# Designs tried in a protein design run: peptides against a protein of PDB entry 5HOI. Part 72

Target 1, 351 residues: chain A of PDB entry 5HOI
Amino acid sequence: FRYMPFSPAGTPFGFTDRRYLTMNEVGYVSTVKNSEQYSITVSFFDVGRFREYHFEDLFGYDLCFLNEKGTLFGQSKTGQIQYRPHDSIHSNWTKIIPLQAGERITSVAATPVRVIVGTSLGYFRSFNQFGVPFAVEKTSPIVALTAQNYRVFSVHYSQFHGLSYSLSELGTSSKRYYKRECPLPMSLPNINSDMKKDANLDYYNFNPMGIKSLFFSSYGDPCIFGSDNTLLLLSKWRSPEESKWLPILDSNMEIWKMSGGKETTDIHVWPLALAYDTLNCILVKGKHIWPEFPLPLPSEMEIRMPVFVKSKLLEENKAILNKKNEIGADTEAEEGEEDKEIQIPVSMAAE

## One batch from the design tools (peptide; made by RFdiffusion4, then SolubleMPNN)

Design b1_p12_8_s2 (from b1_p12_8, 6 letters changed)
Fold by OpenDDE base, seed 3:
Structure b1_p12_8_s2 (fold): chain B 351 residues (1-351), chain A 12 residues (1-12)
Amino acid sequence: as target 1 above (351 residues)
Amino acid sequence: SRREKLKALINS
């Protein structure tokens, strides 16, 4: 296992010279290799609100976090971070995070009011939006970060304890924990079954935790989307005893429903954000589980608890077809059985 | 519908 730099919904280079550093509901950040340099582009979905911008990256930024006010960049090995406001009112700033021998920045997050840096040794560093440091805390090794306003969702990894999470609030005077290094019930990528495809191995080498993204919902609930393509939401986190992870979307099941019950192996959900009751995502068609270039338009999927069993739906549809054939035996419409779209109940289908 | 657009994208 290696601690790899993580950014929300970041993609590998694969066999290309370009990748997405990060993407979310605000936009997407791409980087292109140009010899020893990189060209970074910050693009937005709301082109009326924001203007795309680019710059030359001499440092090879491999960490990124995009918010509505700016973009945070980081270099995992050198410890360099840069914050770039989207507006010209605020200046860009750059800092070097002191790293120990072998330490890496593993994740960065930024809100309009906070900058957070997490490392492979579990150093949690907090700053304001101007790069003024607040505190340094030692935690378990950090593998992923996201933040909304003053709240931080951190994912930790221990070789002995697996995945854990923390939920904290970074006030002006102190850090408050709502959750501190609690077990995270997310499955890790299965190396033996999934790695038979070269594309899956490339993704695993890029992201060995299989965390495609993590974000806060529009209601401020921590969300995580793992390699199992299940969206987990942390419910009731304000009540420590009542707090639970809810599997609010099985995206493989939703793709199966949307395909009319056809098994599709070439369609993948790439998570961006959760807005109310809809997952904002990229639907990826192809061999790679991640979006390539150009980026498709975002799609919305309604969140639904995976209460339905695929086998029961197939049996119910077969029973409906058999009843129709028993009633309709007198009309010779020999239209081939194989292409009949499974009638998914309207209550089960996203509108 | 949004569903029909999504089905069309999946089946395209």
Scores: peptide ipSAE 0.028, ipTM 0.761, DockQ to the pose 0.621; fails the geometry check
Fold by OpenDDE base, seed 2:
Structure b1_p12_8_s2 (fold): chain B 351 residues (1-351), chain A 12 residues (1-12)
Amino acid sequence: as target 1 above (351 residues)
Amino acid sequence: SRREKLKALINS
């Protein structure tokens, strides 16, 4: 296993000189290779609220986290981090994170009040928004981080225990755990099944955990979107005994429903954020499961627990068609069984 | 609708 730098909804370069370092509901950060340097652009979806800006990156930042107040950058190998406020009134700051031999920064997160750095050795480093350190904690190896306000959702990986997660609150004086290295019931990428497509191999090499993104919902619930294209939400996390992961969206099932029951292999959901009852996402059409350039406009997908089985819906629609044919309704019979749009009940269809 | 925009994107 190789620890790779993770950023929420980050994309690989693939065969291009450009990629997204991160994207979420606020915007998207792109980087372009220019010989020995990189040009970074921070773009926003709300162009009325924010102005796009760019800068030259001589360090080769491979970690990024975007929030409403600024962008955190990190270099996984050197340990350099940079915070750039969107507002020019506030100064940029740079810091070197001390790394041991072979240690990598694996993920970074930033809120308006906290900066968090996680490493491949499980060093969890916390700072304020000005880069003043609070604490260093030793955890299991960190593979992903996200944060909202004072809360941090961390994903850990152990060779012995697999994936775990923590949910913590970084107060002024202490770290509180709501969850501490609990098992994470997320499916890992299946190398043998998924690697039949070259595009999946490139993505796996970039992100071996298959975590497309993780974020907090608008309600402050931890969310994770894995390689299985299922959105998991941590429900009732304030009550440790009642806390559970809910599969609140099977995006493959929703694409299938929206296609009228056609199997589509060229449409992919790329998660950005969960706002109320809607997944904000990029719908990607093409060979790659990740968005290319230019970035498509975000789409909204209503969250729904995967209660329906495709086979049952097919059988029910076949039974309805057979009953209509028995009643002598002139349904032109000649459209092949494969091309019949499945009538999904309106209550089950995304609006 | 959102569904029509999505269906248009799926069918484009």
Scores: peptide ipSAE 0.029, ipTM 0.769, DockQ to the pose 0.603; fails the geometry check
Fold by OpenDDE base, seed 5:
Structure b1_p12_8_s2 (fold): chain B 351 residues (1-351), chain A 12 residues (1-12)
Amino acid sequence: as target 1 above (351 residues)
Amino acid sequence: SRREKLKALINS
């Protein structure tokens, strides 16, 4: 296993010269290889609020986090980080994070008030928005970070314990834990089942944890979207005894429902954010599970707990078809059995 | 609707 640089909804290069470093509800950051250099573009979905900008990257930034005030960049091997405010009124700043031999920055996060750096050795480094350090804490190895305001959601990996998570608040004087290295019930990528397609192997080599993204919801709940395409939300995290992960969306099940019960192998959900009761996402059509260029427009998918079993819905639809055939309704629809859209009850169909 | 657009994208 190798610790790879993680950014929320980041994509691999694949066979191309370009990739997304990160994307969320604010926008998307792309990088293009130009010989020994990179050209980075920061693009926004709200073009009325923000102006797209670009710059030449001589360092090869492989970590990124986008927020409403700026973009944080990082280089996993060198430890260089750069914060670029979207507003030209505020200055860019650069810092080198001290790394031990073999240590990597594995994830970075930025809010309007905090900058967070996590490493493969479990160094958790916190800064203000101007790059002034607060503290260094030693945790289990960090594989992913996200942050909202003063709150940080961190994912940790141990070879012995698997995935864990922490939820913390970075006040002015101290770090408070709501959750500290608790088990994370997320499925890891299965190399034997999922690697049947070369595209899945490329993605696994880029992101061996299969964490497509992690974010805070609009209500401030930690969310994670794994390789199983299930959106998990941490509910009741303010009450440590009551806190639980909720599988609030099986995106494969929702695609299956929307296809009328057809197996679609070429449509993929790429998560951006959770706003209220809707997953903001990119619907990807093609061989790759990640968006290519140009970026498709974001889509909204209504969150629903996976209460339905495909087999039961298929049995119910077969029973309805058999009853229609017994009633002698001469509907000449010779459409082959494979093309019959499963009637999903309107109450069960995503709006 | 958004659903119809999504269904059209899925069935395209």
Scores: peptide ipSAE 0.029, ipTM 0.767, DockQ to the pose 0.538
Fold by OpenDDE base, seed 1:
Structure b1_p12_8_s2 (fold): chain B 351 residues (1-351), chain A 12 residues (1-12)
Amino acid sequence: as target 1 above (351 residues)
Amino acid sequence: SRREKLKALINS
């Protein structure tokens, strides 16, 4: 296993000279290889509120986190980090994170009030928005970070214990844990089944954990979207004993329903954020499970608990078709068997 | 609708 730099909804280069470093509800950060250098562009979905900007990257930033106030960059090998406010009134700052031999920065996060750095050796480093350090804590190896205000959602990996998560609050004087290295019930990518497609191997080499993104919902609940394309939400995290992960969206099932029950293998959900009841996402069409260039406009999917079994819906539709054939209703026979839309009950249809 | 946009993408 190799620790790779993780950023929320980041994409690999693949066979191209360009990739997304990160994307969320605010916007998207892209990098382009220019010989030995990189050009970074920070783009926004709300073009009226924010102005796109670009800069030359001499360091080869491979970590990124975007928020409404600025962008945090990191270089996983050198330990360099840079914070760039979107507003020109505030100065950029750069610092080097001390790394041990073989240590890597694995993830970075930034809010308007905190900067967080996680490493492959489990060093959790916290700063204010100006890069002033608060603390260094030793945890299990960090593989992913996200943050909202003072709260941090961290994902950890151990070869012996698998995936775990922590939920913490970074006050002025102390760190509080709501959850500390609790088991994370997320499926890891299955090398034997999923690696049959070259596109899946490229993505696995980029992101071995299969975590497409993690974020806080609009209600402040930790969310994670894995390789299984299921959105998990941490419910009741304020009550340690009642805390549970809820599979609030099976995106493969929702695509299948919206296709009229056709098996589509070329449409993929790329998660950005969770609003109140809606997953903000990019719908990707093509061979790659990640968005290419140019970035499509964001789409919205309603969250729904996966209550329905695909097999039962197929059986019910076969039974309805058999009854129509017995009643001698001239259902125009000319739509080929492949084009018969499965009648999804109105209660199940996403509007 | 959101569904119509996705249907259009699926059928394109």
Scores: peptide ipSAE 0.030, ipTM 0.777, DockQ to the pose 0.606; fails the geometry check

Design b1_p12_8_s3 (from b1_p12_8, 7 letters changed)
Fold by OpenDDE base, seed 3:
Order: structure tokens, then sequence, then C-alpha cells
Structure b1_p12_8_s3 (fold): chain B 351 residues (1-351), chain A 12 residues (1-12)
């Protein structure tokens, strides 16, 4: 295992000179290699609210977090971070995070009020939006961060204990934990089964935890989307005894439903955000599980608990077809059986 | 519907 820089919904370079550093509901940040330099572009989905901007990156930023007020960049090896407000009212600022030998920044997060830096040694560093430090805490090794307002969702990894998570609030005077290094019931990527395709190996080398993204919902619930393409939501986190992870969307099942029950291996969900009862995502068509260039328009998928079994739906549809054939045996319409769309019950299908 | 557009995008 190797600690890699993580950014929400970030993509690998693959065999290209360009990748997405991060993307969410606000927009997407891309970087292009130009010799020893990089050109970074910050793009937005709401082009009426925000203006796209670009700059030359001499540092090779490999960490990014986008919010409604600015973009945080980080360089995992050097410890350099830069915050760029989207408006010209506030100045850009740059800082160097002190790193020990072999330490890496593994994730960064930014809200309009907080900047958070997590490292491979478990240093959790908090700042205000102007880069003024609040505290340094030692935790288990941090592999991913997201933040909303004053709340931070952190994912930790231990070789001995696997994945854990914390949920904390960064007040002005103190850090409060709602959850502290609790077990995270997310499956890690299966190296032996999934790595038979070169594209999956490239993604695994980029993101060995298989965390495609993590975010807070519009209701302020921590969400994580793993390599199993299941959206997990942390429910009832204010009540420690009642707190549970809910598998609120099996995106593979939803793709299967939307395809009319055809097995599709070339369509992938790339998560952006959870707004109310809809997952904002990119539908990726192709060999790669991540979006390429140009970025497709975001799509919405309704969240649904995976209570349906694919096999039962196939059996029910076969039974309906057989009953129709028993009733319709007198009309010679030999139109080929293979292309009939599986009638998914309207109650099961997203509108 | 959004669903029909999504199914068209999936089946295209």
Amino acid sequence: as target 1 above (351 residues)
Amino acid sequence: SRRKKLAELINS
C-alpha cells in the first residue's frame, strides 16, 4: 500500500497529459502538463454565477478542493498549499506545510471559513480561510478529507485496522468530535478480480482506496462513494448510538435499471454531490471508469435503498413474458425475444 | 422525462 494524494472525484492522467484535479456540484478543476509546468483551469457548472479562470502552476499541484468561494490547491510532496478565491476581493495566499521525511499531504479540504490539511502520518492541520492556523492534531493516517462549513469528514487508514472515519466540527475555540476514528464499512478495491483490465490498474495506482468521492449532503450528512459504486450516507450522526451507514444508492443497479435490464460494462457513475434525494453525477461512457475530456454534463440519479434483487426482477419479467406468450399464442409475431426491454416497475424506476 | 433522456444516453 502507498499513500496517494486524494481529491474528491479527481481523475488520473492515464496515458494523457491532462486530468481533473477535483470536481463537485460547483465545478471542475483540470490540469494539463506542459513540459515541466502545468496549466490549471477552474471551471464552473453555473456559468452565470462564476467565471472560469486559469493560471500557470510551477509547483505541480496534485491536490485540490473546490468550494463556492475559492479553490484550495496542494502539492503532496513539498507541502505547498495555495488558496485562490474565485472573486478578486480576497487575495490569493500560499503556505508551506511542514512535512517530516517521507510525510505527504494526502488530502486537503476548504470551506468558506476553514482550510484543512491531512497527512500520511496523521497530522490534521486546521486554518481559517486566510490561512491562519488554529491547531495541529495527531490522528491515524489521513487518506481523504471533505468539509462543509465548520464540519470535517475525514477518512483514516491503518494497515492493522483498515478504514476508519471521523466527523468533527471546527469551532473558533475547540474541535468537537461527533465520531472519532470509528470503523468505516466500505469495501476496498479487490486487486485480484478488478485489476485484470489495464484501465482499472491505472485507477488503482492513482487511488488505492477506491474512494471515488466523499462529500456532505445538502442536509449536512457525510457521504462516501467507493469502488463498489455504492453511495453510503452516515445517518443519525448526532446520536452516537443510533449512527449508521446507509447504502442509499447502488449505482450499478440503477444503471442496470436505466438500460432496461441490459448488462452494460461501459457505463460508469462518477459522483459529484448529493442534493436532497438526488445524486449529482457524471455518466461516463467508455473504457475508463472516470470522465475524460470534454466533461459530460452532470446527471441526476434518485437515491434508493438497494432492496431489489436483480435475479428476482429477471424471474418476474420472464414469468410476465411467459404469461403473455401463453395468452398470445394465437398471434404469430415472431419478433425476436432478445431485444425486449425489461419492464421495470414504475415504483422502482427513477423519474 | 429525465429518465427517458438518461435511458437514451445509456442506449446511444
Scores: peptide ipSAE 0.019, ipTM 0.679, DockQ to the pose 0.607; fails the geometry check
Fold by OpenDDE base, seed 1:
Structure b1_p12_8_s3 (fold): chain B 351 residues (1-351), chain A 12 residues (1-12)
Amino acid sequence: as target 1 above (351 residues)
Amino acid sequence: SRRKKLAELINS
């Protein structure tokens, strides 16, 4: 296993000279390789609130986190980080994170009030928005970070214990844990089944954990979207004993429903954020499970608990078709056998 | 609608 730099909804280069470093509800950060240098562009969905900007990257930033106030960049090998406010009133700052031999920055996060750096050795480093350090804590190896205000959602990996998560609050004087290295019930990518497609191997080499993104919902609940394309939400995290992960969206099931029950293998959900009841996402069409260039406009999917089994819906539709054939209804609609839309009950149809 | 955008993407 190799620790790779993780950023929320980041994409690999693949066979191209360009990739997304990160994307969320605010916007998307792209990097283009120009010989030995990189050009970074920070783009926004709300072009009325924010102005797109670009800069030359001499360091080869491979970590990124975007928020409404600025962008945090990191270089996983050198330990360099840079914070760039979107507003020109505030100065950029750069610092080097001290790394041990073989240590890597694995993830970075930034809010308007905190900067967080996580490493492959489990160093959790916290700063204010100006890069002033608060603390260094030793945890299990960090593989992913996200943050909202003072709260941090961290994902950890151990070869012996698998995936765990922490939920913490970074006050002025102390760190509080709501959850500390608790088991994360997320499926890891299955090398034997999923690696049959070259496109899956490229993505696995980029992101071995299969975490497409993690974020806080609009209600402040930790969310994670894995390789299984299921959105997990941490419910009741304020009550340690009642805390549970809810599979609030099976995106493969929702695509299947929206296709009229046709098996689509070329449409993929790329998660951005969770609003109140809606996953903000990019719908990707093609061989790659990640967005290419140019970035499609964001789409919205309603969250729904996966209550329905695809097999039962197929059986019910077969039973309805058999009954129509027995009743001798000469509906001469020679719609070819391939175009038989599965009648999804109106209660199940996403509007 | 959200459904219309996905149908357009599926059928494109």
Scores: peptide ipSAE 0.020, ipTM 0.704, DockQ to the pose 0.566; fails the geometry check
Fold by OpenDDE base, seed 2:
Structure b1_p12_8_s3 (fold): chain B 351 residues (1-351), chain A 12 residues (1-12)
Amino acid sequence: as target 1 above (351 residues)
Amino acid sequence: SRRKKLAELINS
């Protein structure tokens, strides 16, 4: 296993000189290779609230986290981090994170009040928004981080225990755990099944955990979107005994429904955020499961528990068609069995 | 509708 730098909804370069370092509901950060340097652009979806800006990156930042106040950058190998406020009023700051031999920064997160750095050795480093350190904690190896306000959702990986997660609150004086290295019931990428497509191999090499993104919902619930294209939400996390992961969206099932029951292999959901009852996402059309350039406009997908089985819906629609034919409705349209738009009940159809 | 935009994307 190789620890790779993770950023929420980050994309690989693939065969291009450009990629997204991160994207979420606020915007998207792109980087372009220019010989030995990189040009970074921080773009926003709300162009009325924010102004796009760019800068030259001589360090080769491979970690990024975007929030409403600024962008955190990190270099996984050197340990350099930089915070850039979106406004020109607050100063940029840079810091070197001390790394041991072979240690990598694996993920970074930033809120308006906290900066968090996680490493491949499980060092969890916390700072304020000005880069003043609070603490260093030793955890299991960190593979992903996200944060909202004072809360941190961390994903850990152990060769012996697999994936785990923590949910913590970084107060002024202490760290509180709501969850501490609990098992994470997320499916890992299946190398044997998924690697049959070259595009999946490139993505796996970039992100071996298959975590497309993780974020907090608008309600402050931890969310994770894995390689299985299922959105998991951590429910009731304030009650440790009642806390559970809910599969609140099977995006493959929703694409199938929205296609009228056609199997589509060229449409992919790329998660950005969960706002109320809607997944904000990029709908990607093409060979790659990740968005290319230019970035498509965000789409919204209503969250729904995966209660329906495709086979049962097909059988029910066949039974309805057969009953209509028995009642003598002369719909002579021999539309081939494969092209029959599945009437999904209106209550289940995304508007 | 969101569905119409997706159908347009699927069929494009």
Scores: peptide ipSAE 0.021, ipTM 0.694, DockQ to the pose 0.539
Fold by OpenDDE base, seed 5:
Structure b1_p12_8_s3 (fold): chain B 351 residues (1-351), chain A 12 residues (1-12)
Amino acid sequence: as target 1 above (351 residues)
Amino acid sequence: SRRKKLAELINS
């Protein structure tokens, strides 16, 4: 196993010269290979609020985090980080994170008030928005970070214990834990089942944890979207004893419903954010499970607990079809291969 | 309302 640089909703290069470093509800950051250099573009969905900007990257930034105030970049091997405010009034700053031999920055996060750096050795480094350090803490190896305001959601990996998570608040004087290295009930990528397609192998080599993204909801709840395409939300995290992960969306099941019960193997959900009761996402059509260029427009998917079993819905629809055929004996049914849409009950149809 | 359904899910 190798620790790879993780950024929320980041994409691999694949066979191309370009990829997304990160994307969320604010926008998307792309990088293009130009010989020994990279050109980075920071693009926004709200073009009225933000102006797209670009710059030449001589360092090969492989980590990125976008927020409403700026973009944090990182280089996993060198330990260089750069914060670029979107507003030209505020100065860019650069810092080198000290790394031990073989240590990598695995994830970075930035809010308007905090910058967080996590490493493959489990160094958790916190800064203010100006790059002034607060603390260094030693945790289990960090594989992913996200942050909202003063709160940090961190994902950790141990070869012995698998995935764990922490939820912390970075005040002015101290770090408070709401959750500290608790088990994370997320499925890891299954190499034997999922690697049947070369495109899945390329993605696994880029992101061996299969974490497509992690974010805080609009209500401030930690969310994670794994390789199983299930959105998990941490409920009741303020009460440590009551806290639970809720599978609030099976996106494969929702795609299956949206297709009228057809098996679609070429449509993929790429998560951006959770806003109220809707997953903001990119619907990707093609061989790759990640968005290519140009980026499709974001879509909204209503969150729903996966209460329905596909097999039961198929049995119920077969039973309805058999009853219709018993009543309709007299009319010459032309053998048109009518693509019989599975009648999803109106209560289950996406409103 | 959409907001009420989510609050019910989070509080359930």
Scores: peptide ipSAE 0.013, ipTM 0.501, DockQ to the pose 0.039

